# Peptides against a protein of PDB entry 8YVU: the designs that were tried, part 48

Target 1, 39 residues: chain A of PDB entry 8YVU
Amino acid sequence: PQLCYILDAILFLYGIVLTLLYCRLKIQVRKAAITSYEK
Target 2, 160 residues: chain B of PDB entry 8YVU
Amino acid sequence: TWLTVLKKEQEFLGVTQILTAMICLCFGTVVCSVLDISHIEGDIFSSFKAGYPFWGAIFFSISGMLSIISERRNATYLVRGSLGANTASSIAGGTGITILIINLKKSLAYIHIHSCQKFFETKCFMASFSTEIVVMMLFLTILGLGSAVSLTICGAGEEL

## One batch from the design tools (peptide; aimed at target 1 Y5, target 2 F125 I133)

Design b2_p23_1_s2 (made by RFdiffusion4, then SolubleMPNN; from b2_p23_1, 16 letters changed)
Fold by OpenDDE base, seed 1:
Structure b2_p23_1_s2 (fold): chain B 39 residues (1-39), chain C 160 residues (1-160), chain D 39 residues (1-39), chain A 23 residues (1-23)
Amino acid sequence: as target 1 above (39 residues)
Amino acid sequence: as target 2 above (160 residues)
Amino acid sequence: as target 1 above (39 residues)
Amino acid sequence: DEAFTFLLYVIDLGLLIAQKLLS
């Protein structure tokens, strides 16, 4: 049972980190698309 | 194509927000149906007594719905409305997280004070159940806040 | 305790989905970078 | 029951969006 809560915390942290990385990557894709359109 | 992808992502975030809200409402309803919180002594269910699962879920639901509608109709006034709703939902989510953390601390303190060795004791079971529900609500609130903030950023980007 | 396991399952699924989406987005960024370099 | 039906609808919508994103 204690391991379950620890796992929840780890998975939660992983989810947050992945969400942030996804957002950053999405912004990069947007910037790349804008630069390609201007050329 | 890129705008279509962005709209799909916004819609996904809106759906996630609505889902989070619905789950919060479901948990609130289940807790209220199974337990008479008004007759329970202590602050174990302080978040429920404050009605957070209900008003928080309403805010998230409205924000998510407005976001989806804004994406579908492509109206400028709906975009502004969605941005406002998402901002309000973000504030509500932050407040909810604070309330849930306080509730969690109280629940943990209660478990420590009673030295709950037997899970099936009524008081210990209630405290443990409250802790589990609060943790779940906390996760859901964080997810909802994340979606609301993401939608707010997307909406702000569309206005610029 | 049972709720903890349910939460673990949900978070795990969420993590997998985000990982897949992140991988796809990363591939898209790489493709966009290659196309921008060729122009 | 209505809430559950609504939840199922939201899940279906989410899955639909996911399928579109994966395509």
Scores: peptide ipSAE 0.482, ipTM 0.807, DockQ to the pose 0.035
OpenDDE base, seeds 2, 3, 4, 5: peptide ipSAE 0.457, 0.481, 0.481, 0.487; ipTM 0.793, 0.804, 0.802, 0.809; seeds 3, 5 fail the geometry check

Design b2_p23_1_s3 (made by RFdiffusion4, then SolubleMPNN; from b2_p23_1, 16 letters changed)
Fold by OpenDDE base, seed 3:
Structure b2_p23_1_s3 (fold): chain B 39 residues (1-39), chain C 160 residues (1-160), chain D 39 residues (1-39), chain A 23 residues (1-23)
Amino acid sequence: as target 1 above (39 residues)
Amino acid sequence: as target 2 above (160 residues)
Amino acid sequence: as target 1 above (39 residues)
Amino acid sequence: SDALLFLLYVINNLLLIAQKLLS
């Protein structure tokens, strides 16, 4: 049971980090698309 | 800028807030349907007795809906309304977190006092179940608060 | 304890989905960068 | 955009389930 809670915490943190990274990457894609359109 | 990033994700944040609210409401309704909280001894379900899953879900839902509408219509009056709703939702989320933490402490204290080695005892089972549900609700509330705060910052930035 | 395992399963699935989406988005960014460099 | 639409779809389904449970 204790291991389960630890795993939950790790997975939760991983989910948050991935969400942030995904948002950053999405912004980069949008910026790249805008730059490509201006050329 | 961070404000620009948040503005672009405003709709996503609003949807996330609504989803979080709905999940909290679902958990609340399930717990209320399975357990008669009024007949449970102690304050293990104090957050549920306070009605947090209901009013919290309402605030988050309204905030999320207003945020989505504000983004879609891009009207000044909607921006102000969304800002107010998001601020209210942020306050509600903070209050909810406080209530949940208090409930969690009480549940943990109960488990410690009764030395709940026998999981099959009704009281110990209820305390353990309450702890698990409260932890889940706490995580959801933190997510909801994060979205509400983000939306509030976006709205405040638009007013400047 | 059962809820903990259920939560683990949900978080694990969420992590996998996010990872796949991140990889997909990363590939898109790379393709966009290559296209921008060719111009 | 597609992810947002999917999320909205999930939300709508959850709302419907909630309404059924409250009924």
Scores: peptide ipSAE 0.477, ipTM 0.784, DockQ to the pose 0.070
OpenDDE base, seeds 1, 2, 4, 5: peptide ipSAE 0.476, 0.467, 0.473, 0.471; ipTM 0.808, 0.785, 0.791, 0.786; seed 1 fails the geometry check

Design b2_p23_1_s4 (made by RFdiffusion4, then SolubleMPNN; from b2_p23_1, 18 letters changed)
Fold by OpenDDE base, seed 4:
Structure b2_p23_1_s4 (fold): chain B 39 residues (1-39), chain C 160 residues (1-160), chain D 39 residues (1-39), chain A 23 residues (1-23)
Amino acid sequence: as target 1 above (39 residues)
Amino acid sequence: as target 2 above (160 residues)
Amino acid sequence: as target 1 above (39 residues)
Amino acid sequence: DLALLFLLYTIDLIFSIIEKLLN
């Protein structure tokens, strides 16, 4: 049970990191799309 | 820009692999230090007996490091090396998953056989602990495998 | 304790999904970059 | 010791990535 909480913490952290990365990537995609559209 | 993104992603994946490896090593060392696996009844720690936390962690660490180095130096030989290492790590991860699944099955079977309703029984506790550790290791291995595969795909894409 | 395991499963699934989405997004970015480069 | 070194390296790498991301 205690290990479960540790795992939860790790997975939660991983999820946050992935979410942030995904958001950043999404922003980059949007920027790239905008730049491509302006050209 | 894309190359920069890829580089950042490769570094992230490499870090993930290293982290996974380190966590696996930590779990392995903790289990080996606390428990005498050889004297534990049943094969509830078969993955540990097989030394998976050790060699798996090594493979993932090497793969991650090579990926990072390859990204930093941008040398063709390093890219190939990283690709090879990531491929090897992917294979190792797959093997590790298999071992862990087998271990998990054994652990679950052990729990079922002993009708572990009482957590405080030593045997049941050990089986439950093993199950928990194996599950954690399995998750970590899956994450490592995912990162290794991702790096492999990225590396393969760079070579093409 | 059981909730912890459920949470682990959810977080794990979330992590997998995010990873897949990230990969897909990355592929899309690559395709967009290639298309932009060819133009 | 090696594990600690790897851990430290990983931490440094993470920080480096974060810095790159912030920059």
Scores: peptide ipSAE 0.468, ipTM 0.814, DockQ to the pose 0.032
OpenDDE base, seeds 1, 2, 3, 5: peptide ipSAE 0.464, 0.410, 0.450, 0.463; ipTM 0.802, 0.777, 0.789, 0.807; seed 5 fails the geometry check

Design b2_p23_2 (made by RFdiffusion4)
Pose (drawn by RFdiffusion4):
Structure b2_p23_2 (pose): chain A 39 residues (1-39), chain B 160 residues (1-160), chain C 29 residues (1-29), chain P 23 residues (1-23)
Amino acid sequence: as target 1 above (39 residues)
Amino acid sequence: as target 2 above (160 residues)
Amino acid sequence: CYILDAILFLYGIVLTLLYCRLKIQVRKA
Amino acid sequence: LLYFAIFFLFSVIFLFFFYFFLH
């Protein structure tokens, strides 16, 4: 009954999860590009 | 096979360490700049007053920088420094967790007994704001400390 | 406030959809 | 896309402090 930031609290978790998943995906793709471009 | 997986998966832990160090500065500067932290009737601030946002800000940052540079450049003396920075950051997080827990204990002791019936917007909005902020910091610090301890246990993997 | 929260509430949907598309594309690669 | 995800995170943080400023 006192909403806004209570619903906005889980959005910070949503931001953290996305901003870590993108970093993991970029590092993984960079490693895959290095391993595939060597030969 | 846990050691190989932890070794090959290393610099993402430095990414999340430096993300914790970067996001700790913003909170700490905003909270310590918007209003004085020594004239609170309920003495709600028990973590920002102790320097915790500025205690592990350029502390987690150096451990994340060393862990990122370690795989980028295999320096002779950088491997030794990375383990020390990781274990010092594990101790700092261990302390931060307990200080943040006693900050939650005091904030709940303030808001619990006759200070404000039901939710906020009666007399102490700042008490609920500080409680939510510290809970978010505690969760983020737990996330950071778990990765710091995982990197500390992964980095040795050998005698000395 | 509430509507401001709603405007950034669906950004996550599109961001996760493009993230899944990138995943499927990289899996094909 | 990473930049948009970071911008979304800071927009959520800003909304906490903007709601505090309104009160």

Design b2_p23_2_s1 (made by RFdiffusion4, then SolubleMPNN; from b2_p23_2, 17 letters changed)
Fold by OpenDDE base, seed 1:
Structure b2_p23_2_s1 (fold): chain B 39 residues (1-39), chain C 160 residues (1-160), chain D 39 residues (1-39), chain A 23 residues (1-23)
Amino acid sequence: as target 1 above (39 residues)
Amino acid sequence: as target 2 above (160 residues)
Amino acid sequence: as target 1 above (39 residues)
Amino acid sequence: LGLLALLLLLYTLNNFFLLFEKL
């Protein structure tokens, strides 16, 4: 049971980090799309 | 085209925030209906005793509704109002997370002190159930905060 | 304790889905970068 | 109910991410 709660915390942190990375990557895709449209 | 996509995102974020708020409110209501938190000794349900599910849900709901209304009416004054509400909701969410973390620590400490080997003991069961509910509420609050912050950034971008 | 295991399973599934979405987005960024380099 | 709430939360998060992907 204690391992389960620790795993939940790790998975949650992983989810937050992935969300932030996904947002950053999306911003990069948008910037790349804008630069491709100006060319 | 870009503005229409951003607009759809704001509406989605607002709906997400309202949904998160409603879920938090439902959890709060269920816990209050099943458990008489006022009679429970200890700080296991301190977040519920503080009324967090209620005021947090209200703040998130208002923020989400204002965001949707601001998007639909496309009025500059509503954008400012939505930005203010989203900022307030973000602060409320942050405070709620802090309260929930404190509650979680207290619940875990309670479980540790009582060495809850017998899950079927009423006190240990209640402490475990409280911990599970607090964790769920913490997740919902973080999601609500994420949506509110995102809406705040979008609203700030529209004012520039 | 049973709810904890269910939560772990859901968070794990969510993490997998996010990872797949992140990989897809990363591939899109790479494709956009390649197309911008050919112009 | 907790599982349903978590599923709804995950669904909402997924929709949020999909929306962010479309953006």
Scores: peptide ipSAE 0.527, ipTM 0.827, DockQ to the pose 0.043; fails the geometry check
OpenDDE base, seeds 2, 3, 4, 5: peptide ipSAE 0.497, 0.506, 0.507, 0.504; ipTM 0.813, 0.818, 0.823, 0.822; seeds 2, 3, 4, 5 fail the geometry check

Design b2_p23_2_s2 (made by RFdiffusion4, then SolubleMPNN; from b2_p23_2, 15 letters changed)
Fold by OpenDDE base, seed 5:
Structure b2_p23_2_s2 (fold): chain B 39 residues (1-39), chain C 160 residues (1-160), chain D 39 residues (1-39), chain A 23 residues (1-23)
Amino acid sequence: as target 1 above (39 residues)
Amino acid sequence: as target 2 above (160 residues)
Amino acid sequence: as target 1 above (39 residues)
Amino acid sequence: LGQLALLLLLYTINLFFELFRKL
């Protein structure tokens, strides 16, 4: 049971980190698209 | 372009808030239907006794709905309303986290004091179940707060 | 304990979906960067 | 109330899926 809670915490943290990375990557794609449109 | 980005992110965050709210309501309803919280002695269900799953879910739902409506109608008055609702939801989320942490500490202390080695004892089972629900609600509240804060920042950026 | 396992399953599924989306987005960023460099 | 909550949940899930398809 304690292992399950630890796994939940790890998966939760992983989900948050992936969400932040996804947002950053999406911003980068958009910046790249804007820079390509200004050329 | 950046506004279109923020709008898509706002819709996603709004949906996340509504989903979090609905999950909290479901948990609240299940707990209220299965357990008579009023007859439970102790502070194990203090967050439920305070009605947090209900009022917290309402605040997050309103915030999420206002954010989605604001994005769809693109009206200045809705942006202000959404910002206000998101700010209120952020405050409510912070308060909810505090209440849930206090409840979690009390539940853990109860489990420790009663040496709940036997999970099948009714009191220990209820304390463990309460702890599990409180932890789940805490995670959901943190997610809701994160979304509300993000929406607040986006709304503030549109007003500037 | 059963709720913990259900939560783990949901978080695991969410993590997989986010990872797939992140990979797709990363490939898109790379394609956009290559197209910008060829210009 | 439970049925309404379930309907709202299904609606939110559908909205989420629609959002994900647009992303």
Scores: peptide ipSAE 0.478, ipTM 0.790, DockQ to the pose 0.038
OpenDDE base, seeds 1, 2, 3, 4: peptide ipSAE 0.423, 0.464, 0.476, 0.415; ipTM 0.788, 0.789, 0.785, 0.775

Design b2_p23_2_s3 (made by RFdiffusion4, then SolubleMPNN; from b2_p23_2, 14 letters changed)
Fold by OpenDDE base, seed 1:
Structure b2_p23_2_s3 (fold): chain B 39 residues (1-39), chain C 160 residues (1-160), chain D 39 residues (1-39), chain A 23 residues (1-23)
Amino acid sequence: as target 1 above (39 residues)
Amino acid sequence: as target 2 above (160 residues)
Amino acid sequence: as target 1 above (39 residues)
Amino acid sequence: LGELALLLLLYVIDLFFELFKSL
C-alpha cells in the first residue's frame, strides 16, 4: 500500500511536469508557425 | 492563427477544470451517500464536513464554464469575467488544498494513534479510506488550481 | 488500496497520452524549424 | 484529434450535468 501511494505521487508530479512542458512546447510550435508564415 | 490556438488551449483548460470539478463533486456525493459523515467520530472527513467537494466543484465549474464561453463568444466583457472567475477559483483551490492537507494530517494522526495494524477493523478501515479519498481530492484540487491559474494567466495576457 | 491502484492506472494512462502528444508536438516543432530554415 | 478529444470531453461533461439534473 505504501508503494502505491508513492507511485501516485510520482505519477502525479510527472503529469504536472508533462502538462507544463506540453504547454510550453505548444507555445513554441505556435511561435514557429507564425515565423514561418511571415516568411 | 495563434489566437485560435491560444483559444483552443483556453478551452481545453476550461474543460479540464470543469472535469476536475465534476470528479470532485462526484466523490463528494458518493462519500455523502455511502457514509453518514455526521455520525463518524473524529476529523477524518473534515474536508467533507466543511463542504469542500461542493463549493470547490462549484467554483471550478463556474470558472471553467466562463473560460469556455469567453473563448467561444470572443467578447471582451467575457474575458474580464473569465479572468475574475478564474482568479476566484484559484483562491478557492488554494483554500481547498489547505483544508485537504489539514484533513490528511488529522487522518494520518488518527491512524497512528490507533495503531491500525488490523485494517479489517471498521475504524481503521474508515480512516484509511478517508485518507485515500482525501489524497485523491488533493490531487484533483491541485489539477484544478493549475488549470485555473493557467486560465488566469491567459486571460491577463489577453487584457494586456 | 483499490482506489490507489485505480488512481495509478489513470495517472499512468494520462502520462502515456501526454508523452505521446509531447513527442508528436516535438516532431512538429522540428519539422516547422526545418521548413523555416529552407525558406 | 485535439478537437475530437475536446468534443468528447464536452459530451461527457454534458452527460454528467444531465445526470445530475436527473437526480
Scores: peptide ipSAE 0.487, ipTM 0.800, DockQ to the pose 0.062
OpenDDE base, seeds 2, 3, 4, 5: peptide ipSAE 0.468, 0.475, 0.483, 0.457; ipTM 0.787, 0.796, 0.796, 0.783; seed 4 fails the geometry check

Design b2_p23_2_s4 (made by RFdiffusion4, then SolubleMPNN; from b2_p23_2, 15 letters changed)
Fold by OpenDDE base, seed 2:
Structure b2_p23_2_s4 (fold): chain B 39 residues (1-39), chain C 160 residues (1-160), chain D 39 residues (1-39), chain A 23 residues (1-23)
Amino acid sequence: as target 1 above (39 residues)
Amino acid sequence: as target 2 above (160 residues)
Amino acid sequence: as target 1 above (39 residues)
Amino acid sequence: LGLLALLLLLYVFNLFFELFKKL
């Protein structure tokens, strides 16, 4: 059970980091799309 | 097309398959080094007793190597060899998943029967550890199967 | 303990889905960057 | 890019496995 909780903590942290990276990338895509539309 | 994407990722899928095989082999060797599986009562490590981490790792490694070689040399005979190896690895992966699911069910049943409330009890610790290792091996086997199937589809598309 | 294993499975699935979405988004960013460079 | 993402995923999995070995 302790290993399961440690795994959960690491997977949760990984999920948070990936979500943050995804949000940053999504913002970049939106900025690139807006810049291409104004052109 | 999906086939064109798979062709571009063929080397990557092959490397992934080899890496999955190496991880499975590492898991197998670690479990064999830490635990004398022969002295463990019950079928908690049935997948390890069957030697799945070893032969499965060999099949996946051969399949991955053949896929990489086939992509690099772009020869028709290598494409056929890679397709055959990937198909064999897909079958081996499917069999491995089945064995791991059976082992997981037995491990879970063992934990339930012994009412494993105390983690530090040797039997409960071993059953829990086995369950965790089997789950990890199951995930790796699913990844390996996914790569092997993808490579098989790619190889079949090249023969067509 | 059962909840921990279920949570691990959900977090693992979430990690895979996020990785796939991140890959798709990264490809879109690259395509947008190439299209903006050719203009 | 897909390769890099999968390599990162595999690296994370390997890191997890190494951490589990140390525990």
Scores: peptide ipSAE 0.497, ipTM 0.798, DockQ to the pose 0.196
OpenDDE base, seeds 1, 3, 4, 5: peptide ipSAE 0.513, 0.511, 0.473, 0.471; ipTM 0.805, 0.807, 0.791, 0.785; seeds 1, 3, 5 fail the geometry check

Design b2_p23_3 (made by RFdiffusion4; failed a check: the pose's geometry)
Pose (drawn by RFdiffusion4):
Structure b2_p23_3 (pose): chain A 39 residues (1-39), chain B 160 residues (1-160), chain C 29 residues (1-29), chain P 23 residues (1-23)
Amino acid sequence: as target 1 above (39 residues)
Amino acid sequence: as target 2 above (160 residues)
Amino acid sequence: CYILDAILFLYGIVLTLLYCRLKIQVRKA
Amino acid sequence: SSLSVVRTVLFVVVYVVLIVFSL
């Protein structure tokens, strides 16, 4: 009954999860590009 | 096979360390700049007053930088420094967890007994704001400490 | 406030959809 | 009322920092 930031608290977790998943995907793709471009 | 998986998967731990160090400065500067932290009737601030946002800000940052640079450049003396920075960051996080827990204990002791019936917006909005902020910081510090301890245990993997 | 939260509430849907599309595309690669 | 504005500004700034960091 006192909403706004209570619903806005899980959005910070949503932002953290996405901003870590993108970093993991970028590092993984960079490693895959390095391993595939060598030969 | 745990050691190989932890070794090959290393620099993302530095990414989440440096994200914690970067996001700790924004909170710490905003909280220490908007209002004085020594004239609170409920003395709510028990973590920002102890320097915790500025105690592990350029502390996690250096451990994340060393961990990131370790796989980028395999320097002779950088491997030794990375383990020390990881274990010092583990100790700093261990202290931060307990100080943040006693900050939650005091904030709940303030808001629990006759200070404010039901939710906030009666007399102590700052108390609920500080409680939510510290809870978010505690969760983010747990996330950072778990990666710092995982990198500390992964980095040795050998005698000395 | 509430509407401001709603405007950035669906940004996550599109961001996760593009993230899944990138994943499927990289899996194909 | 002022603290509610400060709280909204803080959460916007944190979300902007997370978007910039993810690039």

Design b2_p23_3_s1 (made by RFdiffusion4, then SolubleMPNN; from b2_p23_3, 16 letters changed; failed a check: the pose's geometry)
Amino acid sequence: NELKEIRLKLFLELLKLLLEFSK

Design b2_p23_3_s2 (made by RFdiffusion4, then SolubleMPNN; from b2_p23_3, 15 letters changed; failed a check: the pose's geometry)
Amino acid sequence: SELEELRLRLFLELLELLLEFSK

Design b2_p23_3_s3 (made by RFdiffusion4, then SolubleMPNN; from b2_p23_3, 16 letters changed; failed a check: the pose's geometry)
Amino acid sequence: DELLKIRLNLFLELLELLLKFAL

Design b2_p23_3_s4 (made by RFdiffusion4, then SolubleMPNN; from b2_p23_3, 17 letters changed; failed a check: the pose's geometry)
Amino acid sequence: PELLELRLELFLKLLELLLSFAK

Design b2_p23_4 (made by RFdiffusion4)
Pose (drawn by RFdiffusion4):
Structure b2_p23_4 (pose): chain A 39 residues (1-39), chain B 160 residues (1-160), chain C 29 residues (1-29), chain P 23 residues (1-23)
Amino acid sequence: as target 1 above (39 residues)
Amino acid sequence: as target 2 above (160 residues)
Amino acid sequence: CYILDAILFLYGIVLTLLYCRLKIQVRKA
Amino acid sequence: SALSSFAVVFFSAIVFLLFIVAT
């Protein structure tokens, strides 16, 4: 009954999860590009 | 086979360490700049007053930078420094967890007994705001400490 | 406030859709 | 109040910054 930031608290977790998943995907793709471009 | 997986997967732990260090500065500066931290009737601030946002800000940052540079450049003396920075950051997080827990204990002791019936917006909005902020910081610090301990136990993997 | 939260509430839907599309595309690659 | 408006804007700003960083 006292909403706004209570619903806004899980959005910070959503932001953290996305901003870590994109970093892991970028590092993984960079490693895959390095391993595939060597030969 | 744990050691190989932890070794190959290393610099993302430095990414989440530096993300923790970067996001700790913003909270710390805003909280220590908006209002004085020594004239609180409930003495709610028990973590920002102890320097915790500025105690592990350029502390986690150096461990994350060393861990990132370790796979980028395999320097002779950088491997030794990376383990020390990881274990010092593990100790700093261990202390931060218990200081943040006693900050939650005092904030709940303030809001629990006759200070404010039901939720906030009666007389102590700052108390609920500080409680929610410190809960978010505690969760983020647990996330960062888990990765710091995982990198500390992955980095040695050998005698000395 | 509430509407401001709603405007950035759907930005996560599109961001995760593009993230899944990138994942499927990289899997194909 | 003013402090309640500031707290909401602050949370939205941090979350919006994280979405920029994730893009």

Design b2_p23_4_s1 (made by RFdiffusion4, then SolubleMPNN; from b2_p23_4, 15 letters changed)
Fold by OpenDDE base, seed 1:
Structure b2_p23_4_s1 (fold): chain B 39 residues (1-39), chain C 160 residues (1-160), chain D 39 residues (1-39), chain A 23 residues (1-23)
Amino acid sequence: as target 1 above (39 residues)
Amino acid sequence: as target 2 above (160 residues)
Amino acid sequence: as target 1 above (39 residues)
Amino acid sequence: SELLQQYLLFLLALVSLLLQLAL
């Protein structure tokens, strides 16, 4: 049971980090799309 | 700017692989420290007897380190090396998952056969502990595989 | 204990899905960058 | 004990490499 909780914490942290990175990438894609449209 | 972001992503994936490998090694070390696997009868710890936590962690660590080095030095040969290492790590991860699934099935079968109602029985405790460790190793291996595949795709995209 | 294992499975699946989405976005960003460089 | 020794050696090697990469 303790190992399960540790795994949950690790997976949760990983999920948060990936979500933040995904958001950053999404913003960059949007900026790139806008720049390509203006050209 | 885009190259910098891609580099940060590769570094993150490499760090994730290394972290996964370290956790796998920690679990392997804990199992070896707490349990004398050589004296345990049965195939409950077959994955540990095969040394999977060790060689699997090595492959993931190497792939992660190569990815980080490739990102830092920005050399074409390092990118190819990282791609190769990530591919090898992905294959190793797949093999490891297969071994872990087999071990998990054996552990679960053992628990069912012995009708482990009493957690304090040494055999039941060992089987339960093995099952928990194998499940964790399985999750970590899949995470490592995911990171390795991600790095492989990223590296392949840079070569094209 | 059962809830912990269920949570692990959900978080794990979420992590895999996010990783796949992240890879797809990264490919899109790269394609957009190449297209902007060729223009 | 042999397996444990191998794991410990690998851990030490990995930590050393991480330190080299971090510095």
Scores: peptide ipSAE 0.496, ipTM 0.816, DockQ to the pose 0.050
OpenDDE base, seeds 2, 3, 4, 5: peptide ipSAE 0.486, 0.489, 0.514, 0.482; ipTM 0.815, 0.808, 0.817, 0.812; seeds 2, 3, 4, 5 fail the geometry check

Design b2_p23_4_s2 (made by RFdiffusion4, then SolubleMPNN; from b2_p23_4, 17 letters changed)
Fold by OpenDDE base, seed 3:
Structure b2_p23_4_s2 (fold): chain B 39 residues (1-39), chain C 160 residues (1-160), chain D 39 residues (1-39), chain A 23 residues (1-23)
Amino acid sequence: as target 1 above (39 residues)
Amino acid sequence: as target 2 above (160 residues)
Amino acid sequence: as target 1 above (39 residues)
Amino acid sequence: SELLEFYLLLRLLLIKQLFELAL
């Protein structure tokens, strides 16, 4: 059971990091779209 | 700039490959510390006997490092080198998955043959532990392969 | 142990989906940048 | 065992590389 929880912790951390990167990328896409609309 | 974002993503993928390699080595070290594989009769640890945690980790580490170096220096020769290393890492990952699947099948067959109803039997415990470690290594190998393939596609796109 | 493996499978699937979404978003950003450069 | 020592050395090398990449 302890080994399973270690894998869960690693996957959870990886998921959080990917989510943060995805959010940052999504914000950049939105900013680029707004800038393109103002031109 | 968008190029800076792409560079950060390539570096992230390289770091992910290195991290995957480290985790694989950690699991290999733990298994070697708890179990003397040389004294275990049978094919339960066939992936370990084949040295997969070692060569797989080396390939992923080299691929990740080359990808990061290539991105930092932005040289054409490094891009080709990174592409080659990522391709080699992808092949190694595929081979590793195959070995791990074979090991998993053998471990499951061993559990079935010995009718492991008594979890407290040393052989059944070792087979169960081996199966858990092999499954974890399989997941890590799939993640590493995904990163290597992603880097290969990115590198191929830069060569075009 | 089975319950732990289920959580691992869910987190792993989530990681794969996030990776695919991230790749798609990255491709969209690249396409938007190319289109902006051609204007 | 010799194998364990080798794995530990490889682990240390990888940790060092990760730190170099993080800095």
Scores: peptide ipSAE 0.497, ipTM 0.803, DockQ to the pose 0.062
OpenDDE base, seeds 1, 2, 4, 5: peptide ipSAE 0.506, 0.492, 0.492, 0.501; ipTM 0.818, 0.804, 0.808, 0.813; seeds 1, 2, 4, 5 fail the geometry check

